# Peptides against a protein of PDB entry 6FBK: the designs that were tried, part 15

Target 1, 90 residues: chain A of PDB entry 6FBK
Amino acid sequence: EDTGVRVELAEEDHGRKSTIALRLWVEDPKKLKGKPKDNGAIEFTFDLEKETPDEVAQEMIESGFFHESDVKIVAKSIRDRVALIQWRRE

## One batch from the design tools (peptide; made by RFdiffusion4, then SolubleMPNN)

Design b2_p30_2_s2 (from b2_p30_2, 15 letters changed)
Fold by OpenDDE base, seed 5:
Structure b2_p30_2_s2 (fold): chain B 90 residues (1-90), chain A 30 residues (1-30)
Amino acid sequence: as target 1 above (90 residues)
Amino acid sequence: MEEERRKEEEERKKKEEEKKRLKEKFKVIK
């Protein structure tokens, strides 16, 4: 499902570290219940061993990037990208 | 009174540290 939130690698992934740099931005704001305050991208490190997409999405809401009602949409976008990255590492 | 003020200060400090952590974790690209 297209969440309207895009997540990509912010750096080349060589599969050597448990952390990855991600870039997240809103591609289609109509798929969000809230209005994101900024059309900018968010860059962050994600620890594949320690972090979960749901926790990181909640931290983004706490930071004021998204409305609380969009936590599952944001978490899904991160999860889907992380799953693709993990798949490419195998 | 004094213990309540201390707990309120500790909670404010914890919220400020959390806000700082999140601001450092998430880099806004403009």
Scores: peptide ipSAE 0.604, ipTM 0.900, DockQ to the pose 0.829
Fold by OpenDDE base, seed 4:
Structure b2_p30_2_s2 (fold): chain B 90 residues (1-90), chain A 30 residues (1-30)
Amino acid sequence: as target 1 above (90 residues)
Amino acid sequence: MEEERRKEEEERKKKEEEKKRLKEKFKVIK
């Protein structure tokens, strides 16, 4: 499912750290219910052991990057990327 | 009266600290 939100590694993952640098941006704003305030990329560290995609998505909404109605879309985009990264570490 | 003011100040401080934490966590690349 195309969420219209893209998440990529912001740095090369060597599999040595429990944390990864991610970059998130809106690729298709029509897939979101809200209007993103800015078309910039968001860079952040994600802790694979301590954080959840749902919590990080909620923090992005609290920061004003997304509308509350889009939390599940943002969380899914993060989750899908994190799952791929974890799969590559096995 | 004084306890309510203390709770309101603590809540304001907590919200400001959280806002600061989130601003440091998420870097906007333009």
Scores: peptide ipSAE 0.610, ipTM 0.904, DockQ to the pose 0.821
Fold by OpenDDE base, seed 3:
Structure b2_p30_2_s2 (fold): chain B 90 residues (1-90), chain A 30 residues (1-30)
Amino acid sequence: as target 1 above (90 residues)
Amino acid sequence: MEEERRKEEEERKKKEEEKKRLKEKFKVIK
């Protein structure tokens, strides 16, 4: 499912640390129920051992980047990217 | 009355600290 939210590495991943730098932005706002207030990218560190995509998505809602109804679509976008990164580390 | 004001101030501080934490965690690139 195309979430309309894109997540990419903000740094080169050498597979040496449990944390990764991510960049997230809205590619298709029509896929979201809310209206994102900003067309910018959000950069953040994700801890592969301590954080979950659902928790980070909820923190983005609390920050006012997305509507509460979009938490699952944002979390899915993070989850899918994190899974791809983890598979490339093996 | 005094305990109620203390609890309200503590809740305000906690909300401000959380708002600061989230603002530092998520960097907006324009």
Scores: peptide ipSAE 0.606, ipTM 0.903, DockQ to the pose 0.885
Fold by OpenDDE base, seed 1:
Structure b2_p30_2_s2 (fold): chain B 90 residues (1-90), chain A 30 residues (1-30)
Amino acid sequence: as target 1 above (90 residues)
Amino acid sequence: MEEERRKEEEERKKKEEEKKRLKEKFKVIK
C-alpha cells in the first residue's frame, strides 16, 4: 500500500555496516493527517540491529516533522524500505 | 523548595539534550 511517504537510500549500501543512511520525504500529503510544512527530505542514519521503524517514526514526531496520528504510516514506510534493503543484502 | 527547582532544571536539561540529539540525528535537506 502507498503510504504517501517515500524512503530511499541516501548513500550506496555496501552491506558492510550495520547502519544505513536513509532519506525520507512526503510524496502524497493527502495520505497524512498532519500538514507537512516543508517539502524537504529528512536524512538520517538507521541502525539495522538496534533501531525499530516505530521508534524512529516516534522520534520524527517528537522532532515536529509529523503529527502523532501519522506514526504508523511513517513507521510502515521506513519498515518497508528497510525490509527491501535487508533482502538485497542476502 | 530547592529540591523541586533542581528536579525541574534537570528535567529541562534532559529535554534540551534530547531535542539537540534529535536535531543532530535528523538532517533536513531543502
Scores: peptide ipSAE 0.609, ipTM 0.903, DockQ to the pose 0.841

Design b2_p30_3_s1
Fold by OpenDDE base, seed 4:
Structure b2_p30_3_s1 (fold): chain B 90 residues (1-90), chain A 30 residues (1-30)
Amino acid sequence: as target 1 above (90 residues)
Amino acid sequence: SAAEAARRAELLKLLEENKKKLEAHRKKKK
């Protein structure tokens, strides 16, 4: 599924830490709250052991980046990338 | 090029500002 939200590693992953740096950006401006130029890209740390995509997505909504209705789309984008990263660590 | 460098700097600044915004929220919640 093409969510219109992209997530990638912001740093090289050596598989040694439970935390990873991720970069998220939105290709569909309708997914953004406020001005796209202000909210369209975020870099953030994700703890693979302590955090969930849903919780992080909700934090982004609360911070004002996205509409509440898009929380699941954002969470899915994070989840899908995290799953790939975890798979590569095996 | 200078134009490319400027674009990269702008993007990095945006990413960092938004990172700070999100982290500030996380710290407040915790």
Scores: peptide ipSAE 0.510, ipTM 0.835, DockQ to the pose 0.472
Fold by OpenDDE base, seed 3:
Structure b2_p30_3_s1 (fold): chain B 90 residues (1-90), chain A 30 residues (1-30)
Amino acid sequence: as target 1 above (90 residues)
Amino acid sequence: SAAEAARRAELLKLLEENKKKLEAHRKKKK
């Protein structure tokens, strides 16, 4: 599904630790709260053992990057990338 | 080009600033 939100690794994954660095950016300005030039991209760490995509997405909404109505879209984008990373580690 | 390098530098600055905003929120909530 094309969510208009992109997530990728911000560093090479050697599969040796539970924490990974991710980069997220939005292609659709309508999905950004405030000025698109300020909120369109973010780098963050994600703990594969302790964090969930839904919780991290909610934190981003609360920080003012996205609208409340887009939390599930953001969470799905993170989840899909994390699932792909986990699959490649096996 | 120099212009492209400047644009990349600004993007990296934005990414870092937004990272700090998110982490500040996380620390405040815990």
Scores: peptide ipSAE 0.518, ipTM 0.839, DockQ to the pose 0.478
Fold by OpenDDE base, seed 1:
Structure b2_p30_3_s1 (fold): chain B 90 residues (1-90), chain A 30 residues (1-30)
Amino acid sequence: as target 1 above (90 residues)
Amino acid sequence: SAAEAARRAELLKLLEENKKKLEAHRKKKK
């Protein structure tokens, strides 16, 4: 599914640590809170063992990046990328 | 090109600033 939110690895994943660096950016400016040029992209660490896409998405909403109504879309985008990373590790 | 490099630099700056914002929130929440 095309969520309009893109997530990719911000660093090479060697599969050796539980944390990964991710980059997120939004193609649909309507999904951004405030000025798109300010909130349209973010890099963040994600702990594969301790964090969930829903929790991280909620943190982004609380930080003011996105509207509350888009939390599930953001979470899905993160989840989809994380799933691909996990599958690649196996 | 120089213009492309400048655009990439600005993007990286934005990414880093927003990273700091998110991390600050995480630290505050915990």
Scores: peptide ipSAE 0.516, ipTM 0.837, DockQ to the pose 0.527
Fold by OpenDDE base, seed 5:
Structure b2_p30_3_s1 (fold): chain B 90 residues (1-90), chain A 30 residues (1-30)
Amino acid sequence: as target 1 above (90 residues)
Amino acid sequence: SAAEAARRAELLKLLEENKKKLEAHRKKKK
């Protein structure tokens, strides 16, 4: 599914840590709150054991990056990438 | 090229600034 939100590894994953560094950017400026130039990309850590995509997405909305209506789209994009990373680790 | 390097550096700076913004929010929530 093309969510218009892209999530990639910001660092090489050696499969040794419970935390990973992710990079998120939005291809659709309408999904960005405020100035797209300032909010268009975020790098963040994700704890595979303690955090959920929904909670992290909500934190991004609360921080002012995205509209509340897009929280599930952002969460899905994070979830999909995390799933791929975990499958690769197996 | 130098122009491409400058654009990449600017993007990395933005990523870091936004990372700090998110982390600041997470810290307050903790």
Scores: peptide ipSAE 0.515, ipTM 0.837, DockQ to the pose 0.484

Design b2_p30_3_s3
Fold by OpenDDE base, seed 5:
Structure b2_p30_3_s3 (fold): chain B 90 residues (1-90), chain A 30 residues (1-30)
Amino acid sequence: as target 1 above (90 residues)
Amino acid sequence: SAEEAARRARLLEKLAENKAKLEAHRKKKK
C-alpha cells in the first residue's frame, strides 16, 4: 500500500552519529506533475538508539500533525526509512 | 484506492493546518 507518506534524510548521513535528521511529508497525487508546493513537511531528529518510530509518530499525533488513525502509517514510513539508513550504514 | 485517497487527504490537511499555525506563530515571534 502506498500511503503517500514520505520520509527521507534531511542531511547527509556519514554514519557517525546515533541521531539522524529526517524530513517527512505527504505526496499529493494531484500535484505530482504540477508545480512544487510545500504541504507542510516536517523536519525532525531521530535518535537511532533511544527512539522508536511508533513513539515518534505518537508524539506527532499528540502535537496535532496527524490524525490518530494515521499513527501506524506514519510510524511505518519512519521505520522503513530508518531501516534503509541503518542498512546503508552497514 | 478510495480509502488510500481519503487517508492521504487527511494527512495533507493536518500537515497544512500545522504548517500554517507554526508559520503564524513564527511571524509573531519576530
Scores: peptide ipSAE 0.317, ipTM 0.741, DockQ to the pose 0.078
Fold by OpenDDE base, seed 4:
Structure b2_p30_3_s3 (fold): chain B 90 residues (1-90), chain A 30 residues (1-30)
Amino acid sequence: as target 1 above (90 residues)
Amino acid sequence: SAEEAARRARLLEKLAENKAKLEAHRKKKK
């Protein structure tokens, strides 16, 4: 499913650590429920063992990057990318 | 494409600021 939110690796993943660097931005604002802000891209670390996409998405909401109604779409975007990364590590 | 590259470049302009904002929040929470 195309969420309109892009999530990519911000660094090369060698599969040796539990933390990865990700970059997230809105590619298609029409897919969001809330009126998108021009916040640009966000770079962040994600701990594959300690963090969840929902928790990180909530942190982004609390930081003012997205409307609360879009927390699930943001979380899904992160989850989908993380799943792909984990699959490639296997 | 050139359009995609340009769009990505514009989005990256706020990268450092946004990263700092999110990290500050995460640090405060933990």
Scores: peptide ipSAE 0.471, ipTM 0.804, DockQ to the pose 0.889
Fold by OpenDDE base, seed 1:
Structure b2_p30_3_s3 (fold): chain B 90 residues (1-90), chain A 30 residues (1-30)
Amino acid sequence: as target 1 above (90 residues)
Amino acid sequence: SAEEAARRARLLEKLAENKAKLEAHRKKKK
């Protein structure tokens, strides 16, 4: 399922640090249809050794960035991107 | 699906409502 949550590197990853900068945003279907809208993006650091996607997603919801029911899809999107980054580092 | 569309709508709404907060957060992280 495509949740619409997008996570990408906010910086170039040289594979040397345990901490990476990520950017999270939501793909607006109206934007895809030629009606651009900037809903903003969250930039955050993620420690590959100390943090988990679930913990980070929970922190975001506690900060009021997401609805409680969406914590799992946010966590999944972070997890999937982090996994790709880690696999690329190997 | 309708459920998928509803989730996406909630995500977009919360981000829009907190745009100023997100910008502040972004500035803090940079």
Scores: peptide ipSAE 0.321, ipTM 0.745, DockQ to the pose 0.138
Fold by OpenDDE base, seed 3:
Structure b2_p30_3_s3 (fold): chain B 90 residues (1-90), chain A 30 residues (1-30)
Amino acid sequence: as target 1 above (90 residues)
Amino acid sequence: SAEEAARRARLLEKLAENKAKLEAHRKKKK
């Protein structure tokens, strides 16, 4: 499903560490219920072993980047990209 | 184009600012 939110690697993944650098931004704001602040663009680290997409998405909500009703959309976008990265590592 | 370059520059600035904000939030929660 197209969430309207894009998540990409911010650096090349060599598959050697559990942490990765990700870049997230809104491509289609109409697919979100709320209006994201600062164009919804964020660069962040994600620990593949210790963090979950839902928890990271919630942190973004708490920081004021997205509306609380969009937490699942943001989490799904992160989850889908993380799943692809993990699949490529195997 | 110059306009596209300007848009890309603004995006990079926002990414950096928002990264700092998110990291500050995470640090405060610990």
Scores: peptide ipSAE 0.469, ipTM 0.810, DockQ to the pose 0.604

Design b2_p30_3_s4
Fold by OpenDDE base, seed 2:
Structure b2_p30_3_s4 (fold): chain B 90 residues (1-90), chain A 30 residues (1-30)
Amino acid sequence: as target 1 above (90 residues)
Amino acid sequence: AAAEEARRARLLETAAANRARLEAHREKRR
């Protein structure tokens, strides 16, 4: 599913750390329910062992990056990327 | 392609500030 939100590694992943640096931005704002915001990109650390995409997405909502109704789409975007990274590590 | 690259560049310029914003929120919750 194309969420319209892109999430990429902000650093090379050598599969050695439980934490990864990610970069997230809106590619297609039409797929979000909230009004378009000029947030740019967000870089953040994600702990593969301790954090969940839903928690991080919620933090982004609370920080005002996205509308509350878009928490799940943001979380999904993070989850999909994280899953891909984890699968690649195997 | 050029427009996409320019957009990417602009997006990257905001990344650090937005990181700080998110981290500031996280810190308040700790």
Scores: peptide ipSAE 0.437, ipTM 0.811, DockQ to the pose 0.880
Fold by OpenDDE base, seed 4:
Order: C-alpha cells, then structure tokens, then sequence
Structure b2_p30_3_s4 (fold): chain B 90 residues (1-90), chain A 30 residues (1-30)
C-alpha cells in the first residue's frame, strides 16, 4: 500500500550498526487524514533493536509533525522501509 | 526531472532542523 509518506536511508547502510539514519517526508498529502503544513523532511536515527515504528511515529505526532489520526500510516511507512533494509542485510 | 530535484533540495534544507526538533522531544522524555 502506498502510504504517501516516503522513507529512505539518509546515509549508506553497511549493515554493521544496530542504528540507521532515515529521512522521512510527505510525498502525497492526500493519503493522510490530516493536512500537515509543508514541514519538509525529517531526518532521524532508528535503533533496529530498541525502537519500534509505532513509538517513533508517536514521537513525531507529539513533536507536531503529523495529525494524531495519521500515526498508523506514518508507522507503516517506517516499518515497511525498515523491513526492506533488514531484508537487504540478510 | 529538474522540478523534482528542486523539491528534494528544499526538503533537505529543513531536514536537519526537523531532526533537532524530534531529538529535543526525545531528550525531554528520557
């Protein structure tokens, strides 16, 4: 499912660290329930062992980047990218 | 395309500031 939220690596992943640098932005705002202002991109570190997409998405909501109703779609976007990164590490 | 590249450049200009905003929230909660 196309979430309208794009997540990519902000740095090259050498598969050595439990942490990865990610970049997230809204590509299609029509997919979101909220109407976020153009907040630009968000860069962040994601710990593959300690963090969950849901927790990080919730942090973004609390920081005011997204509407609370969009927490699951943001989390899914992060989860899907993380899954792909982990798959490439195997 | 040039238009898409320009948009990406604008997005990247805000990325570091938004990172700092998120990190400040994380730091406050820890």
Amino acid sequence: as target 1 above (90 residues)
Amino acid sequence: AAAEEARRARLLETAAANRARLEAHREKRR
Scores: peptide ipSAE 0.440, ipTM 0.817, DockQ to the pose 0.870
Fold by OpenDDE base, seed 3:
Structure b2_p30_3_s4 (fold): chain B 90 residues (1-90), chain A 30 residues (1-30)
Amino acid sequence: as target 1 above (90 residues)
Amino acid sequence: AAAEEARRARLLETAAANRARLEAHREKRR
């Protein structure tokens, strides 16, 4: 499913550490229930062993980047990218 | 083409500031 939220690696993944650098931004705002307040990208570190997409998405909501009704769509976009990265490592 | 490049540039310009905002939120919970 196309969430309208894009997540990409912010740096090359060599598969050597449990943390990855990600960049997230809205590609299609029409797919969100709320209107994003910022039109910029968000860079962040994601720990593959300790963090979950839902927790990181919730942090973004609390920081005011997205509306609370969009927490699941944001989490899904992160989850889908993380899964692809993990599959490429194996 | 040029509009897409300009948009990408603007996204990257804001990325560091948004990172700092997210990190500041994480620090408040520690």
Scores: peptide ipSAE 0.442, ipTM 0.810, DockQ to the pose 0.827
Fold by OpenDDE base, seed 1:
Structure b2_p30_3_s4 (fold): chain B 90 residues (1-90), chain A 30 residues (1-30)
Amino acid sequence: as target 1 above (90 residues)
Amino acid sequence: AAAEEARRARLLETAAANRARLEAHREKRR
């Protein structure tokens, strides 16, 4: 399903590192229960071995980027993109 | 389209600042 949150690679992935650079932003705010406090994109490093989408989403909520009720939709957006990246590496 | 390019530019302008904010939070929790 379309979460309204877009996640893309912020740099080219050569499949050599356990970490990837991601960029996340709201494409359709109507899909979120809360209104995001901030505008723009968020760049971040994601460690494929040590981090989970749920943990990163929770960090974004705690940082004030999203409402707590949207943690699952943000996590899903990250998870779906990470899965695609990992499948491409295989 | 010019509108899409302008939006992308605005997104990129905020990306680094938002990254720093998230990283600062991570460092505080560690």
Scores: peptide ipSAE 0.440, ipTM 0.810, DockQ to the pose 0.829

Design b2_p30_6_s2 (from b2_p30_6, 14 letters changed)
Fold by OpenDDE base, seed 3:
Structure b2_p30_6_s2 (fold): chain B 90 residues (1-90), chain A 30 residues (1-30)
Amino acid sequence: as target 1 above (90 residues)
Amino acid sequence: SLTEETFERLREERRKKEEEERKKKEEEEE
């Protein structure tokens, strides 16, 4: 499902760390009610053992990057990317 | 990047504030 939010690795994943560097941006602004505060991609670390996509998405909304109505869209985009990264590590 | 620094800073500040508020509430309930 195309959420209109794109998430990718910000750096090469060597599969050695529990943390990964991610980059998130709006791919299709028509699908989102909220907007990032700036036109730049949001770069952030994600701990595969401690963090959840929902928690990180909530933090982005509370930081004012997106509207509350977009939390599930953002969380899903992070979750889907993280799942792919974890699958590639196996 | 600017967005990385901004998000990570705001994230850490919020987490710290929430922890302080939680601790304060626990101390007031004792």
Scores: peptide ipSAE 0.412, ipTM 0.756, DockQ to the pose 0.201
Fold by OpenDDE base, seed 1:
Structure b2_p30_6_s2 (fold): chain B 90 residues (1-90), chain A 30 residues (1-30)
Amino acid sequence: as target 1 above (90 residues)
Amino acid sequence: SLTEETFERLREERRKKEEEERKKKEEEEE
């Protein structure tokens, strides 16, 4: 499903740590709140054992990066990428 | 980036608050 939200590894994953570095950006700049001086990408760490895509997405909403109506598409985009990374680690 | 700095700062503030609330709960249960 095309969510219009891109999530990629911000650094190479060697599969050694429970944490990964992610980069998230919106393909439609109208959905991103704020004035990204850079490419508008949000870079963050994600703990594969402790954090959930829904919690991180909610935190981004609370931070004002997205509208509340977009929380599910943001969470889905993170979830899909995280699931792929976890699958590749097996 | 500005977005990274703002998001990571909020995460740090959240983590600090969660740790303080956890500590308070543990002290209340003792």
Scores: peptide ipSAE 0.405, ipTM 0.753, DockQ to the pose 0.068
Fold by OpenDDE base, seed 5:
Structure b2_p30_6_s2 (fold): chain B 90 residues (1-90), chain A 30 residues (1-30)
Amino acid sequence: as target 1 above (90 residues)
Amino acid sequence: SLTEETFERLREERRKKEEEERKKKEEEEE
């Protein structure tokens, strides 16, 4: 499923920390609210113990990076990447 | 990056505000 949102590790994950560095960007600049900064890529830390993809996505919308209609797409993209990272840590 | 700095800053500011509002509400209920 192509959500038009991509999430990757911003840094190598050694599995030692509860936090990971992620990079999120959109393929369609219309999904960004306002002018894209840094080619539309958002870099952020994600705490695997304290945070959820839905909460972080909502925070991005409230911060003005995305439209409210895209919150579930953003959350799904984060969730899918986080799940893959967690799987690789096992 | 500029986008990273902006998001993390806004995130911290929001969390701080929510915590302050929570503390204020708790203090008003005491």
Scores: peptide ipSAE 0.412, ipTM 0.754, DockQ to the pose 0.167
Fold by OpenDDE base, seed 4:
Structure b2_p30_6_s2 (fold): chain B 90 residues (1-90), chain A 30 residues (1-30)
Amino acid sequence: as target 1 above (90 residues)
Amino acid sequence: SLTEETFERLREERRKKEEEERKKKEEEEE
């Protein structure tokens, strides 16, 4: 499904750390609200043990990167990518 | 990247503020 939000590994995952480097970008640059953007991308760390996609998405909204209406789309995109990464670690 | 530093810095600042507010509330209830 085209959510218009893409999430990928920013660095190679060797499966050794609880943290991963992610890159999130939007296909429509209008979804990035008023913050500095690298071609519509946001790079960030995600702790697989301590953090949830919903919490990280909420932090992005509160930081002003997205509108509140996009929180569920952002959270889902992170969740789906994290699930794939966790599956590859098994 | 500029976006990485901006988000991570804002995230850390927010978490620090929430911790300070929690600590203040605990001190007020004591």
Scores: peptide ipSAE 0.414, ipTM 0.755, DockQ to the pose 0.198

Design b2_p30_6_s4 (from b2_p30_6, 13 letters changed)
Fold by OpenDDE base, seed 1:
Parts: C-alpha cells; structure tokens; sequence
Structure b2_p30_6_s4 (fold): chain B 90 residues (1-90), chain A 30 residues (1-30)
C-alpha cells in the first residue's frame, strides 16, 4: 500500500547495533504539520529492541509533526521499513 | 538565527515530561 510516507536508512546499517538511523519524508508536504523541517525530512534513531513504530509515530503526532489522522500511516511506513531492515540482517 | 526544533529534540522533551508525569501519578496512587 502506498502510504505517501517514505522511510529510509539515514546511515549505512552494518547490522551490529540495535539502534538504526532513519529518515522519514512525505510525498505531499501538506501532510506535515507546521513549517517544513529539513526540506520535509525527519531524521531520528530507532531502537529495534525497545521501540515500536506505533510509539514513535504517536510521539511525532504529540510533537506536532503530523495530524492525528496520519498516525497509522506513519506507523505503517516505519514498520514496513524496519521489518525490511530486520529481514536483511538475518 | 532561530533554529527549528528537530524531532529528536522534541521527542527527548516529550519523553522527559511523560516520565515525570508517570512518576507523579504513581506517587499519587500509592
């Protein structure tokens, strides 16, 4: 499913750390709440052992980066990328 | 020059507030 939200690795993953650096951006800048930050890209660390896509997405909403209606879309985009990264580590 | 707050900065502030609020609630329920 095309969510209109893209998540990529912000740094090369050597598969040795539980923490990864991610970059998230939206195809439609209107989905971003507030002023565009870093050309619409949000950079953040994600702990594969302790954090969940739903929690991180909720934190983005609470911090004012997205509308509440987009929480599940953001969470899904993070989840799909994280799952792919985990698959590549195996 | 005014710098825009990054998500990581906002997240750290949010997590700190949530932790403080959770600790306060726990103390009130005891």
Amino acid sequence: as target 1 above (90 residues)
Amino acid sequence: SLTEETFEEARRKLEKKKKEEEEKKKLEEE
Scores: peptide ipSAE 0.507, ipTM 0.823, DockQ to the pose 0.131
Fold by OpenDDE base, seed 3:
Structure b2_p30_6_s4 (fold): chain B 90 residues (1-90), chain A 30 residues (1-30)
Amino acid sequence: as target 1 above (90 residues)
Amino acid sequence: SLTEETFEEARRKLEKKKKEEEEKKKLEEE
């Protein structure tokens, strides 16, 4: 599934911390509701032990970064990246 | 034009607001 949302590590993951730095951007600028800094990329920390992709995505919507209809695709993009990162740590 | 606040900044404000609203709701239900 092509969500049109990209999520990458903002810094190298050494597998030592429960938190990771992520960078999220969209291929279609029309999906952005706000004007994020850093060339439209949203940078944030994600706690692998305490946070869920759905909760973080919901917070992005509530903060006005995306339209409410995009919450699930944003959450999926975060989830897929987080799952990949966790897999690499094992 | 000026860029919006960062997500981390917005998120912190949102979390604080939600906590305050939840506490207010609990007090009203008591």
Scores: peptide ipSAE 0.511, ipTM 0.825, DockQ to the pose 0.133
Fold by OpenDDE base, seed 4:
Structure b2_p30_6_s4 (fold): chain B 90 residues (1-90), chain A 30 residues (1-30)
Amino acid sequence: as target 1 above (90 residues)
Amino acid sequence: SLTEETFEEARRKLEKKKKEEEEKKKLEEE
């Protein structure tokens, strides 16, 4: 599913840490609340052992980066990328 | 000029506020 939200590794993953650096950006800038940050990208760390995509997405909404209606597509985009990264580590 | 707040900065503030609110709530219910 093309959600219009993309997530990638912000740094090379060597599989050594439980945390990864991610970069999230939207194809439609209208989905990002406020002024574009970091050229429309959001950079953040994600703990593979402690955090969930849904929780992080909810924090983005609560912090005013996205509308509540977009929480599920943001969470899905993070989840899909995290799953791929975890699969590559195995 | 004010710098734009990053998500990591906003997240840290949010988590701190939630923790303080939960602690306050526990004290009020005790």
Scores: peptide ipSAE 0.507, ipTM 0.824, DockQ to the pose 0.133
Fold by OpenDDE base, seed 5:
Structure b2_p30_6_s4 (fold): chain B 90 residues (1-90), chain A 30 residues (1-30)
Amino acid sequence: as target 1 above (90 residues)
Amino acid sequence: SLTEETFEEARRKLEKKKKEEEEKKKLEEE
């Protein structure tokens, strides 16, 4: 599914830490709130043991980075990437 | 604004506020 939201590793994952560094960007700048920084890329740490994609997506909205209507697509994009990363760790 | 504050900075402030509010609520319910 093309959500228009892309999530990738911001740094190499050695599979040793419970946290991963992610980079998220959108293809449509209208989905970003505020002025773009770093070409619209949002960098963040995700704790594989403590956090969920839905919670992080909600925090992005509450912090003004996305519209409320985009919470599900943001969460899905994070979830899909996290799942791939976890799969590669196995 | 994305140019003014990183998400990590913003979420840290948000989490702090939520924690303080939750703690305040617990104290008021006691």
Scores: peptide ipSAE 0.507, ipTM 0.822, DockQ to the pose 0.134

